# Designs tried in a protein design run: peptides against a protein of PDB entry 7C96. Part 22

Target 1, 73 residues: chain A of PDB entry 7C96
Amino acid sequence: PVIPDDFRCPISLELMKDPVIVSTGQTYERTCIEKWLQAGHGTCPKTQQTLTSTVLTPNYVLRSLIAQWCEAN

## One batch from the design tools (peptide; aimed at target 1 H41)

Design b2_p21_7_s1 (made by RFdiffusion4, then SolubleMPNN; from b2_p21_7, 11 letters changed)
Fold by OpenDDE base, seed 2:
Structure b2_p21_7_s1 (fold): chain B 73 residues (1-73), chain A 21 residues (1-21)
Amino acid sequence: as target 1 above (73 residues)
Amino acid sequence: EEEELEELLEKLREERQKLLE
């Protein structure tokens, strides 16, 4: 089955398991964005916008949608 | 100073590209 683009991490290009939202509104796999931040980057990988915060917010809605998709496929 | 900043920005862009690939 084809994985919906919105369900793939912009960094890993894989199905997200622990999606988190950054200050720009983009969602990434937690481990991927954490590595990016730990490397000293202060921008959003996808949009290149400067992050106003390094807080990572769990995207529970997307997590649920992905789970539902996985059950159906 | 400007050159140093440009080099840093280039490195960051390269690292971003690598991560996104």
Scores: peptide ipSAE 0.091, ipTM 0.591, DockQ to the pose 0.099
OpenDDE base, seeds 1, 3, 4, 5: peptide ipSAE 0.061, 0.054, 0.060, 0.062; ipTM 0.624, 0.618, 0.624, 0.629

Design b2_p21_7_s2 (made by RFdiffusion4, then SolubleMPNN; from b2_p21_7, 11 letters changed)
Fold by OpenDDE base, seed 5:
Structure b2_p21_7_s2 (fold): chain B 73 residues (1-73), chain A 21 residues (1-21)
Amino acid sequence: as target 1 above (73 residues)
Amino acid sequence: EEEELLQKLLEELKKKQEELE
């Protein structure tokens, strides 16, 4: 089945396993956004907005939704 | 890897553009 867009990492374009939210509110796969930040980027990949923080907050709700979707498909 | 990440983003943007056309 087709993976819902909201379940795909904007960077990897793959189903997220460890979704995290950045300061702009966008969600990415942890490893992807970490690499982006480690590369010296200070902007949100999707929106190009400057990140006010480099803190990555786990998106538990989305993680759960993705898990449920995976079980059903 | 940095270039790879940027490329993925660009591909997504292109996809979005096509879908809106």
Scores: peptide ipSAE 0.047, ipTM 0.488, DockQ to the pose 0.041
OpenDDE base, seeds 1, 2, 3, 4: peptide ipSAE 0.035, 0.045, 0.030, 0.042; ipTM 0.454, 0.483, 0.437, 0.464

Design b2_p21_7_s3 (made by RFdiffusion4, then SolubleMPNN; from b2_p21_7, 13 letters changed)
Fold by OpenDDE base, seed 4:
Structure b2_p21_7_s3 (fold): chain B 73 residues (1-73), chain A 21 residues (1-21)
Amino acid sequence: as target 1 above (73 residues)
Amino acid sequence: DEELEKLLKELQEKLKQEELA
């Protein structure tokens, strides 16, 4: 089935397993955004906005929604 | 941003290769 765009990581383009929110409000797969940050980038991959923080906040709501979607599809 | 797109593509490829391995 077609994966909803909101459920796919903007970096990996795959269904997110551990979605995290960056300071810009965008959500990415944890491992993907961590690698991006570790590579020395200080911007949001999707929006190109400068990150005000490198703190990654788990998106539990989205994680749950994705889990539900996976169970139904 | 062409440069950013390139970087993202490269990262995507690396991630795919790591997943395959």
Scores: peptide ipSAE 0.103, ipTM 0.657, DockQ to the pose 0.046
OpenDDE base, seeds 1, 2, 3, 5: peptide ipSAE 0.092, 0.086, 0.076, 0.087; ipTM 0.648, 0.651, 0.626, 0.646

Design b2_p21_7_s4 (made by RFdiffusion4, then SolubleMPNN; from b2_p21_7, 14 letters changed)
Fold by OpenDDE base, seed 5:
Structure b2_p21_7_s4 (fold): chain B 73 residues (1-73), chain A 21 residues (1-21)
Amino acid sequence: as target 1 above (73 residues)
Amino acid sequence: DEELLRQLELLEQEKRQKELE
C-alpha cells in the first residue's frame, strides 16, 4: 500500500522509524536530520526556516501512528 | 547512504536557490 505522506521523512522519503520534531514543527527521521545538522546546516530542510534550536524531540504520537499503520498493512 | 546524501544535496541546492530569490 501507499505510505502516507506524513509518515515519510522529508529527507529520505522513507517511512520514518524514529521520527523527531525540530523547532519549526517539522518531523524528520532522526538519523537524517542529525546528518543534516552535523553537516553544518542550521535550517529546516523542508521549509528552509532557521532553526531556533537544534534540539530534536521524539514524535511519539507519530511513531505510534506509523506502528499502527504498519500493523494494518 | 548515497540516497540520503543525494537528498541532502538537493535540499542544499533548493536552499541556495531560495536564497538567490
Scores: peptide ipSAE 0.100, ipTM 0.639, DockQ to the pose 0.049
OpenDDE base, seeds 1, 2, 3, 4: peptide ipSAE 0.099, 0.083, 0.097, 0.097; ipTM 0.633, 0.609, 0.627, 0.627

Design b2_p21_8 (made by RFdiffusion4)
Pose (drawn by RFdiffusion4):
Structure b2_p21_8 (pose): chain A 73 residues (1-73), chain P 21 residues (1-21)
Amino acid sequence: as target 1 above (73 residues)
Amino acid sequence: TEEEELLELKEEFEETMEELE
C-alpha cells in the first residue's frame, strides 16, 4: 500500500479518481473541489489564492500516471 | 509541516460541510 503523495488529493488525502486542475495550477479530486466551490469559497484551498475562473479542467496526464501506477500495484 | 497544513485544510473543509448541514 505504498501510495505516492503526489497522487493524493489535498482535501481527501486519498488517491485521485478524477483529478481536475484549477486556475492556480493546483490539482484536486473533482468531488472535493466541487464541494468547496459549492460552499461559497472562491479560493484555491491549498494556496488561499483567489481564483480567476471556476473552470475545472481534467488533468489527463496525471490520470495516465495514476492509472499506470495502479496496474503495476 | 506540509502534512500538518494539509490536515488543517481537511479539518477546515469538514467543519464547513458540517456547518452547511

Design b2_p21_8_s1 (made by RFdiffusion4, then SolubleMPNN; from b2_p21_8, 9 letters changed)
Fold by OpenDDE base, seed 5:
Structure b2_p21_8_s1 (fold): chain B 73 residues (1-73), chain A 21 residues (1-21)
Amino acid sequence: as target 1 above (73 residues)
Amino acid sequence: SEEEELLKIQKQFEEEMKKLE
């Protein structure tokens, strides 16, 4: 089935399994954004905005929505 | 297009990861 754009990681372009929110409000797959940060980057991959924090907040709402979508499809 | 821009982001990410290999 067609994966909703909001459910795909902007980096991997795959369905997110562990979505996390960065300081800019964008959501990424945890593994992807952690690799980005570990590589020395301090910007949001999608918006190029400078991150005000390196804290990654789990997006439980989106995780739930994705789970519901997966169950229905 | 938006999809095209996302592909660029993906490519950039992959290139940066290759530098770490």
Scores: peptide ipSAE 0.428, ipTM 0.850, DockQ to the pose 0.964
OpenDDE base, seeds 1, 2, 3, 4: peptide ipSAE 0.419, 0.220, 0.394, 0.417; ipTM 0.849, 0.775, 0.841, 0.847

Design b2_p21_8_s2 (made by RFdiffusion4, then SolubleMPNN; from b2_p21_8, 12 letters changed)
Fold by OpenDDE base, seed 4:
Structure b2_p21_8_s2 (fold): chain B 73 residues (1-73), chain A 21 residues (1-21)
Amino acid sequence: as target 1 above (73 residues)
Amino acid sequence: SEKEKLEKIRKEFEEILKKLE
């Protein structure tokens, strides 16, 4: 079935496995955003806003929702 | 537009992946 947009990484467009939240509140797949940051970027891919922090916070709620969706579909 | 911006980001990401193998 069609993957909900909120469950897709804005960068990879794939179902997120390890969603993390950046300082702007946007969520990305961990590996994607880490590579983005490692490449020297300091902005939020989706909003282009400057990140106030490079801390990545696991989005456990979304992870759970995605897991539930995967189980049901 | 946001769509165009994201498309550019995705292209940049692809380039990053190529460099990181």
Scores: peptide ipSAE 0.222, ipTM 0.777, DockQ to the pose 0.508
OpenDDE base, seeds 1, 2, 3, 5: peptide ipSAE 0.171, 0.196, 0.184, 0.199; ipTM 0.743, 0.756, 0.751, 0.762

Design b2_p21_8_s3 (made by RFdiffusion4, then SolubleMPNN; from b2_p21_8, 9 letters changed)
Fold by OpenDDE base, seed 5:
Structure b2_p21_8_s3 (fold): chain B 73 residues (1-73), chain A 21 residues (1-21)
Amino acid sequence: as target 1 above (73 residues)
Amino acid sequence: SEKERLLKIQEEFEKVLEELE
């Protein structure tokens, strides 16, 4: 089935397994955004806003929703 | 322009994806 857009990482375009929220509020796959940051970027990929923090906050709600979707599909 | 912005994002995404693959 078609993966809901909100469940796809903006970077990998794949179903997120460990979604994390950056300071701008956008959500990405942890590994993807970590590599983005490691590459020297200090902005949010999607919005290009400067990140005020490099802290990555787990998006537990989305993780749960994705898990439920995976179980049903 | 928005198009230019999106292209830049895409280019950077491709670099990240290259590291992931």
Scores: peptide ipSAE 0.098, ipTM 0.669, DockQ to the pose 0.292
OpenDDE base, seeds 1, 2, 3, 4: peptide ipSAE 0.084, 0.083, 0.081, 0.089; ipTM 0.657, 0.654, 0.647, 0.656

Design b2_p21_8_s4 (made by RFdiffusion4, then SolubleMPNN; from b2_p21_8, 8 letters changed)
Fold by OpenDDE base, seed 3:
Structure b2_p21_8_s4 (fold): chain B 73 residues (1-73), chain A 21 residues (1-21)
Amino acid sequence: as target 1 above (73 residues)
Amino acid sequence: SEEERLLELQKKFEEILKELE
């Protein structure tokens, strides 16, 4: 089935398994955004905004929505 | 478009994707 765009990581374009929110409010797959940060970048990949923090917050709501979608499809 | 922009973003992160493969 067609995966909703909001369920795809902006970096990998794959279904997110461990979605995390960055300071700009955008959500990415944890592994993808960690690699981006480890490469020395301090900006949000999608918006190019400077990150005010490198803290990654688990997006539990989205994780749950994705899980529910996967169960139904 | 948003889809076009996301595709361009994916291209820019090919090296990251290779590391994740």
Scores: peptide ipSAE 0.096, ipTM 0.670, DockQ to the pose 0.547
OpenDDE base, seeds 1, 2, 4, 5: peptide ipSAE 0.077, 0.091, 0.092, 0.094; ipTM 0.627, 0.632, 0.637, 0.639

## One batch from the design tools (peptide; aimed at target 1 R8 I11 C32 W36)

Design b2_p22_1 (made by RFdiffusion4)
Pose (drawn by RFdiffusion4):
Structure b2_p22_1 (pose): chain A 73 residues (1-73), chain P 22 residues (1-22)
Amino acid sequence: as target 1 above (73 residues)
Amino acid sequence: TAAWVATAEENVALYNEREAAS
């Protein structure tokens, strides 16, 4: 059960199934960051940096790295 | 909702502490 922290969501602290990127460059689990934005916050949770967009963009390359790691282990 | 936000903030602090220790 050796799970690299880079693959963990800062909020869930668990492996990411649907990693998305916010305008600050930070990556979160979709359901986690969505809840954060639903609670009225307009800030990057990790950096407290205020956001310049609400667009969540899938981090496909990370999804590939996680998927690769999953099959090996 | 408030309890979830508090837990999210604690988790983010814990994550940053772990990354700083690395």

Design b2_p22_1_s1 (made by RFdiffusion4, then SolubleMPNN; from b2_p22_1, 13 letters changed)
Fold by OpenDDE base, seed 2:
Structure b2_p22_1_s1 (fold): chain B 73 residues (1-73), chain A 22 residues (1-22)
Amino acid sequence: as target 1 above (73 residues)
Amino acid sequence: MKKWVEEMEKNVKEYLERLKAK
């Protein structure tokens, strides 16, 4: 079935397995955004906004929602 | 620009276009 946009990483376009939230409130797959940050980028890939922090917060709610979706599909 | 960065930006653009189409 079609993967909901909110469940796909904007960077990989794949279903997120370890979603993390950046300072702009956008969510990405951890490995994708970490690679972006490690390369020296300080902006949000999706919004182009400057990140006020490089801290990545696990999106546990979304992880759970994705898991539930996978069980049903 | 590194190829992987270009690919990421390409995907982000595609993602945003899909959102705008709704």
Scores: peptide ipSAE 0.549, ipTM 0.876, DockQ to the pose 0.753
OpenDDE base, seeds 1, 3, 4, 5: peptide ipSAE 0.539, 0.482, 0.518, 0.518; ipTM 0.875, 0.855, 0.867, 0.867

Design b2_p22_1_s2 (made by RFdiffusion4, then SolubleMPNN; from b2_p22_1, 10 letters changed)
Fold by OpenDDE base, seed 5:
Structure b2_p22_1_s2 (fold): chain B 73 residues (1-73), chain A 22 residues (1-22)
Amino acid sequence: as target 1 above (73 residues)
Amino acid sequence: MEEWVKEAEENVKQFLEREAAR
């Protein structure tokens, strides 16, 4: 089925399994954003804004919504 | 890694385009 945009990682374009929120408030798949940071980038891929922190906060709400969607589809 | 980054950037563009098309 078609994956809702809100459930897709902007980097991988795939369904997020471990969504995390960056300092700009945007959400990405953990592995993707970590790889982005590892590559030396300190910006938000989607907004191009400089990240004020490299702390990644789990998006539990989204994780739950995605889990529910996966169960139903 | 550089190739991955390029792909990531391209994917983000696609994502934004889809988002704008809604």
Scores: peptide ipSAE 0.761, ipTM 0.939, DockQ to the pose 0.940
OpenDDE base, seeds 1, 2, 3, 4: peptide ipSAE 0.727, 0.127, 0.723, 0.721; ipTM 0.930, 0.647, 0.930, 0.930

Design b2_p22_1_s3 (made by RFdiffusion4, then SolubleMPNN; from b2_p22_1, 13 letters changed)
Fold by OpenDDE base, seed 4:
Structure b2_p22_1_s3 (fold): chain B 73 residues (1-73), chain A 22 residues (1-22)
Amino acid sequence: as target 1 above (73 residues)
Amino acid sequence: MEEWIEEAKKNVEEYLKREAAR
């Protein structure tokens, strides 16, 4: 089935398994955004805004929603 | 790594296009 945009990582375009929120409020797959940051990029991939922090906050709500979607589809 | 970054940027662009189409 078609994966909802909000459930896909903007970087991998795949269903997120470990979604994390960056300082700009955007969500990405943890491994993807970590790799992006490690590559020396300190900006939000989607918005191109400079990240004020490199702290990644787990998006538990989204994780749950994705899990529910996977169960139903 | 540059190849991955380029791919990432390309994917983000694609993602944004789909999002804008909604």
Scores: peptide ipSAE 0.753, ipTM 0.938, DockQ to the pose 0.971
OpenDDE base, seeds 1, 2, 3, 5: peptide ipSAE 0.752, 0.748, 0.751, 0.750; ipTM 0.937, 0.936, 0.937, 0.936

Design b2_p22_1_s4 (made by RFdiffusion4, then SolubleMPNN; from b2_p22_1, 14 letters changed)
Fold by OpenDDE base, seed 5:
Structure b2_p22_1_s4 (fold): chain B 73 residues (1-73), chain A 22 residues (1-22)
Amino acid sequence: as target 1 above (73 residues)
Amino acid sequence: MEEWVKKAQENVEEYLKRLKER
């Protein structure tokens, strides 16, 4: 089935397993965005906006939605 | 720039492209 855009990581293009929200409000797979940050990038991959914080907030709602989608598909 | 970083950026562009085409 076609993966909804909101469920796919912009970096990996894969279904997110551990989605996290960055300061710009965009969501990425944790491992992907952590690698991005560790590489010295301080911008949001999707919007290219400067991140005001390196804090990554788990997107539990999205995780749940993805889990539900996986169960149904 | 590491190759994976370049790929990540390319993927983001692809992601955005798909987003617009849907």
Scores: peptide ipSAE 0.726, ipTM 0.926, DockQ to the pose 0.848
OpenDDE base, seeds 1, 2, 3, 4: peptide ipSAE 0.720, 0.720, 0.716, 0.721; ipTM 0.926, 0.927, 0.927, 0.928

Design b2_p22_2 (made by RFdiffusion4)
Pose (drawn by RFdiffusion4):
Formats: C-alpha cells, sequence, structure tokens
Structure b2_p22_2 (pose): chain A 73 residues (1-73), chain P 22 residues (1-22)
C-alpha cells in the first residue's frame, strides 16, 4: 500500500479517481473541489489564492500516471 | 519532519471540511 503523495487529493488525502486542475495550477479530486465551490468559496483551497475561473479541467496526463501506477500495484 | 508534514496536511484537510460544513 505504498501510495505516492503526488497522487493524493489535498482535501480527500486519498488517491485521485477524477483529478481536475483549477486556474491556479493545483489539482484536486473533482468531488472535493466541487463541494468547495458549492460551499461558496472562490479560493484555491491549498493556496488561498482567489480563483480567476470556475472551470475545472481534467488532468489527463496525471490520470494516465495514476492509471499506470495502479496496474503495476 | 515527515510526520509533522503529514499532521499539517491532515489539519488543513480537517479545517477545509469544517469550512465546507459551515
Amino acid sequence: as target 1 above (73 residues)
Amino acid sequence: EEEEEKEEREEKSEEWKEEMEE
């Protein structure tokens, strides 16, 4: 069960199934960041930096790295 | 130092969850 921290969501602290990127460059689990924005916050949770867009963009390359790591272990 | 960093991440996650519940 040796899970690299880079693959963990800062909010869930678990492995990411649907990693998305916010305008600040930080990556979160979709369900976590969606709840954060639903609670009325307009800030990057990790950096407190205010957001310039609500667009969540899938981090496909990270999805690939996680998927690769999953099959090996 | 690794244990402290882990604890800090856990504290930050708990704080963000409490803010979402409020």

Design b2_p22_2_s1 (made by RFdiffusion4, then SolubleMPNN; from b2_p22_2, 11 letters changed)
Fold by OpenDDE base, seed 5:
Structure b2_p22_2_s1 (fold): chain B 73 residues (1-73), chain A 22 residues (1-22)
Amino acid sequence: as target 1 above (73 residues)
Amino acid sequence: MEEEKKKKEKEKAEEILKEIEE
């Protein structure tokens, strides 16, 4: 089925399994954003904004919504 | 409109993935 846009990682464009929020408020798949940061980048992939922190905060609300969607589809 | 949006997102994603893999 069609994956809702908000459920897809801006990098992989795949359904997120471990969504995390960066300092800019954008959400990415953990593995994707970690690879981006490990590559030496300090900006938000989608917005190009400078990250004020490299801390990744789990997006529990989105994770729950995605889980519910996966169960129904 | 949706197709154009998806196209732009795909291009952006590919660009990012390329940078990560390099």
Scores: peptide ipSAE 0.384, ipTM 0.798, DockQ to the pose 0.857
OpenDDE base, seeds 1, 2, 3, 4: peptide ipSAE 0.377, 0.362, 0.370, 0.374; ipTM 0.804, 0.794, 0.795, 0.804

Design b2_p22_2_s2 (made by RFdiffusion4, then SolubleMPNN; from b2_p22_2, 13 letters changed)
Fold by OpenDDE base, seed 1:
Order: C-alpha cells, then structure tokens, then sequence
Structure b2_p22_2_s2 (fold): chain B 73 residues (1-73), chain A 22 residues (1-22)
C-alpha cells in the first residue's frame, strides 16, 4: 500500500513511529530531528527556518492516524 | 510533476542525512 506523504518523515522518508512537532510546525521522526539538533543545527530541516525553540512536541494525533493506517493496511 | 516532487524530497532528505552522519 502507498504510504501517505504526511505519514513519512521528511528526513528518513519512512513511516514515522514517534512523530514530533518542532517550533515551525513541521513534523519529523523523533530520532531524526534529535540527531539534527544534536549535530548543532538550529533550523528546521524542511523549511530551513530558524527554530524559536528546540522543544519537541509529540504529535499524538498523527501517531494515532498512522497507527490506524497500519492496522488497516 | 509528482515524480519530480518525490525526487526533490529524496534529494533534500539525502542532504540532511549526510549532515546528521557527519
């Protein structure tokens, strides 16, 4: 089955398992964005906008949608 | 152009992955 684009991490391009939202509103796989930030970057990988915060907020809604999709496919 | 869009996303992802691995 075709994985919806919104369910794929912009970095890994794989189905997200632990999606998190950055200050710009973009969502990434936690491990991917954490590595990006730990590497010393302070921008959003996708938009290149400067992050106003390094806080990562779990995207529970998306996580649930992905879970539902996985169960159905 | 959907294929072109996918290619662009893939190239962007590759750039990021390389930076993460460095």
Amino acid sequence: as target 1 above (73 residues)
Amino acid sequence: KKEEEEKKKEEEAEKILKEIEE
Scores: peptide ipSAE 0.451, ipTM 0.819, DockQ to the pose 0.849
OpenDDE base, seeds 2, 3, 4, 5: peptide ipSAE 0.444, 0.067, 0.449, 0.451; ipTM 0.816, 0.581, 0.818, 0.818

Design b2_p22_2_s3 (made by RFdiffusion4, then SolubleMPNN; from b2_p22_2, 13 letters changed)
Fold by OpenDDE base, seed 5:
Structure b2_p22_2_s3 (fold): chain B 73 residues (1-73), chain A 22 residues (1-22)
Amino acid sequence: as target 1 above (73 residues)
Amino acid sequence: SEEKKRKEQEEKAKKILEEIEK
């Protein structure tokens, strides 16, 4: 079925399994954003805004919504 | 348009993906 846009990682464009929020408020798949940061980048892939922190916060709300969607589809 | 915006996002994502997977 069609994956909701908000459930897709801005980098991989795939359904997120471990969504995390960066300082700019954007959400990415953990593995994707970690690789981006490990490559030496300090900006938000989607917005190009400078990250004020490299801390990745789990997006529990989105994770739950995605889980519910996966069960129904 | 929605289609154009989607394509732009897709191309941007692909470039990023290529970098992190390289």
Scores: peptide ipSAE 0.368, ipTM 0.805, DockQ to the pose 0.641
OpenDDE base, seeds 1, 2, 3, 4: peptide ipSAE 0.368, 0.361, 0.362, 0.367; ipTM 0.805, 0.803, 0.803, 0.805

Design b2_p22_2_s4 (made by RFdiffusion4, then SolubleMPNN; from b2_p22_2, 14 letters changed)
Fold by OpenDDE base, seed 1:
Structure b2_p22_2_s4 (fold): chain B 73 residues (1-73), chain A 22 residues (1-22)
Amino acid sequence: as target 1 above (73 residues)
Amino acid sequence: MKKKEEEEKKKKAKEILEEIEK
């Protein structure tokens, strides 16, 4: 069925499996954002805002919502 | 109306993806 936009990684455009939140509050697939950061970028891919931290916080709420959605669909 | 937004998102996503795939 139709995957909610909020469940898709802004980079891969695919359903996120391990969503993480960056300092700007945006959420990305862990693998995608890590590659972005490893490439030497210090900005948020979606907003271009400078990241105040490179810490990636697991978005457990979204992860759970996605899991629930997958179970129901 | 949201088609334009979606296209822009796809375009941007592609650009980023190309960057991280280097």
Scores: peptide ipSAE 0.456, ipTM 0.828, DockQ to the pose 0.714
OpenDDE base, seeds 2, 3, 4, 5: peptide ipSAE 0.445, 0.448, 0.443, 0.449; ipTM 0.824, 0.825, 0.824, 0.826

Design b2_p22_3 (made by RFdiffusion4)
Pose (drawn by RFdiffusion4):
Structure b2_p22_3 (pose): chain A 73 residues (1-73), chain P 22 residues (1-22)
Amino acid sequence: as target 1 above (73 residues)
Amino acid sequence: EEELQEELEEEIEENEERREEE
């Protein structure tokens, strides 16, 4: 059960199934960051840096790295 | 929004505690 931290969501602290990127460059689990924005926050959770967009963009290359790691272990 | 912020803070604290126990 050796799970690299880079693959963990800063909020869920678990492996990411649907990693998305916010305008600050930070990556979160979709369901976690969606709740954060639903609670009325307009801030990057990790950096407290205010956001310049609400667009969540899938981090496909990370999805690939996670998927690769999953099959090996 | 305040109720959702309270519930979210509790969920974040539970996650941190669980990770610490691991």

Design b2_p22_3_s1 (made by RFdiffusion4, then SolubleMPNN; from b2_p22_3, 11 letters changed)
Fold by OpenDDE base, seed 1:
Structure b2_p22_3_s1 (fold): chain B 73 residues (1-73), chain A 22 residues (1-22)
Amino acid sequence: as target 1 above (73 residues)
Amino acid sequence: MKELQEKLKKEIEERKKKAELE
């Protein structure tokens, strides 16, 4: 079945397993965004906006929605 | 650094287009 765009990491284009929210409000797969930050970048990959913080917040709602989708498909 | 970000963004967009066609 077709994976909803909002369930795919903007970087990997794969179904997110551990979605996290950055300061700009965009969501990415944790491992993908961590690698980006570790490389020294201080901007959001998708929007190019400067990150006000490098803190990654788990997107529990999205994680739940993805889990529900996986269960139904 | 900014150059790398632009390259990544472009790559992501191209990958999305390719996936959409398939």
Scores: peptide ipSAE 0.089, ipTM 0.621, DockQ to the pose 0.405
OpenDDE base, seeds 2, 3, 4, 5: peptide ipSAE 0.088, 0.072, 0.085, 0.084; ipTM 0.623, 0.598, 0.621, 0.615

Design b2_p22_3_s2 (made by RFdiffusion4, then SolubleMPNN; from b2_p22_3, 9 letters changed)
Fold by OpenDDE base, seed 3:
Structure b2_p22_3_s2 (fold): chain B 73 residues (1-73), chain A 22 residues (1-22)
Amino acid sequence: as target 1 above (73 residues)
Amino acid sequence: MEELRKELEKEIEERRRRAELE
C-alpha cells in the first residue's frame, strides 16, 4: 500500500525504522542523518537551517505510529 | 564545501517534492 509521506525519511524517501528528531524539529532515519553529520554538515537537510545541537532524540511517538501502520498493512 | 553542501540539500528537497507529486 501507499506509505504516508510523514513516515518516509526526507533523505532516503523510505519508510523509517529508527526515526530521530534533530534540533530543528525535523525527523529523519537515524542512519541517514548520522551519515550527513559525519560528513561534516551542520545544517538540516530539509530546511537548510543551522543545527543548534547534533544530539539525536528518538521519536518514540512516530516509531509507534509506523509500527501500527505496518501491522495493519 | 559550502557550495557543495547547498547543492546536496537542494537536491534532497527536490527529490522529496517529486516523490510527493507521484
Scores: peptide ipSAE 0.095, ipTM 0.625, DockQ to the pose 0.388
OpenDDE base, seeds 1, 2, 4, 5: peptide ipSAE 0.040, 0.084, 0.078, 0.088; ipTM 0.543, 0.628, 0.619, 0.634

Design b2_p22_3_s3 (made by RFdiffusion4, then SolubleMPNN; from b2_p22_3, 11 letters changed)
Fold by OpenDDE base, seed 4:
Structure b2_p22_3_s3 (fold): chain B 73 residues (1-73), chain A 22 residues (1-22)
Amino acid sequence: as target 1 above (73 residues)
Amino acid sequence: MEKLKKELEEEVEERKKKAELE
């Protein structure tokens, strides 16, 4: 079935497996955003906003929602 | 990733547009 937009990484456009939240509140696949940051970028890929922090916070709620969606579909 | 910030951000945006169109 169609993957909900909120379940897709803004970078990879794929279903997120390890979603993490950046300072702007946007969520990305960990691997994708880590590569972005490691490349020296300091902005949010989706919103273009400057990141106030490079800390990545696991989005456990979304992770669970995605898991539930996968089980149901 | 070795692309410049602006170029990479543009690439991401274009990919999103493509996905939306499909």
Scores: peptide ipSAE 0.051, ipTM 0.607, DockQ to the pose 0.498
OpenDDE base, seeds 1, 2, 3, 5: peptide ipSAE 0.051, 0.016, 0.022, 0.043; ipTM 0.596, 0.413, 0.442, 0.528; seed 2 fails the geometry check

Design b2_p22_3_s4 (made by RFdiffusion4, then SolubleMPNN; from b2_p22_3, 11 letters changed)
Fold by OpenDDE base, seed 5:
Structure b2_p22_3_s4 (fold): chain B 73 residues (1-73), chain A 22 residues (1-22)
Amino acid sequence: as target 1 above (73 residues)
Amino acid sequence: MEKLKEELEKEIKEKEEEAKKK
């Protein structure tokens, strides 16, 4: 089935399993954004905005919504 | 993730138009 846009990582375009929020408010798959940061980047991949912090916050709400969607589809 | 910043950012924008389907 078609994966909702909000459930796909902006980088991998795959269904997120461990969604995390960056300082700009955008959500990415943890592994993807970590690799981006490890590569030396300090911006948000999608918006190109400078990150004020490299802290990654788990998006529990989205994780739950994705889980529910996976069960139904 | 090892791609150049600009190239990766461009790729992201281009792929946003694609739909991931199962």
Scores: peptide ipSAE 0.057, ipTM 0.587, DockQ to the pose 0.420
OpenDDE base, seeds 1, 2, 3, 4: peptide ipSAE 0.028, 0.031, 0.031, 0.031; ipTM 0.514, 0.525, 0.518, 0.519

Design b2_p22_4 (made by RFdiffusion4)
Pose (drawn by RFdiffusion4):
Structure b2_p22_4 (pose): chain A 73 residues (1-73), chain P 22 residues (1-22)
Amino acid sequence: as target 1 above (73 residues)
Amino acid sequence: AEEEEWVEEAEENVATYNARHA
């Protein structure tokens, strides 16, 4: 059960199934960051940096790295 | 109330994550 922290969501602290990127460059689990934005916050949770967009963009390359790690272990 | 409790847990989790990567 040796899970690299880079693959963990800063909010869930668990492996990411649907990693998305916010305008600050930070990556979160979709369901976690969606809840954060639903609670009325307009800030990057990790950096407190205010957001310049609400667009969540899938981090496909990370999805690939996680998927690769998953099959090996 | 449940939403406020979730926000507080999310903020503690983010602090824990930052501390681990310091």

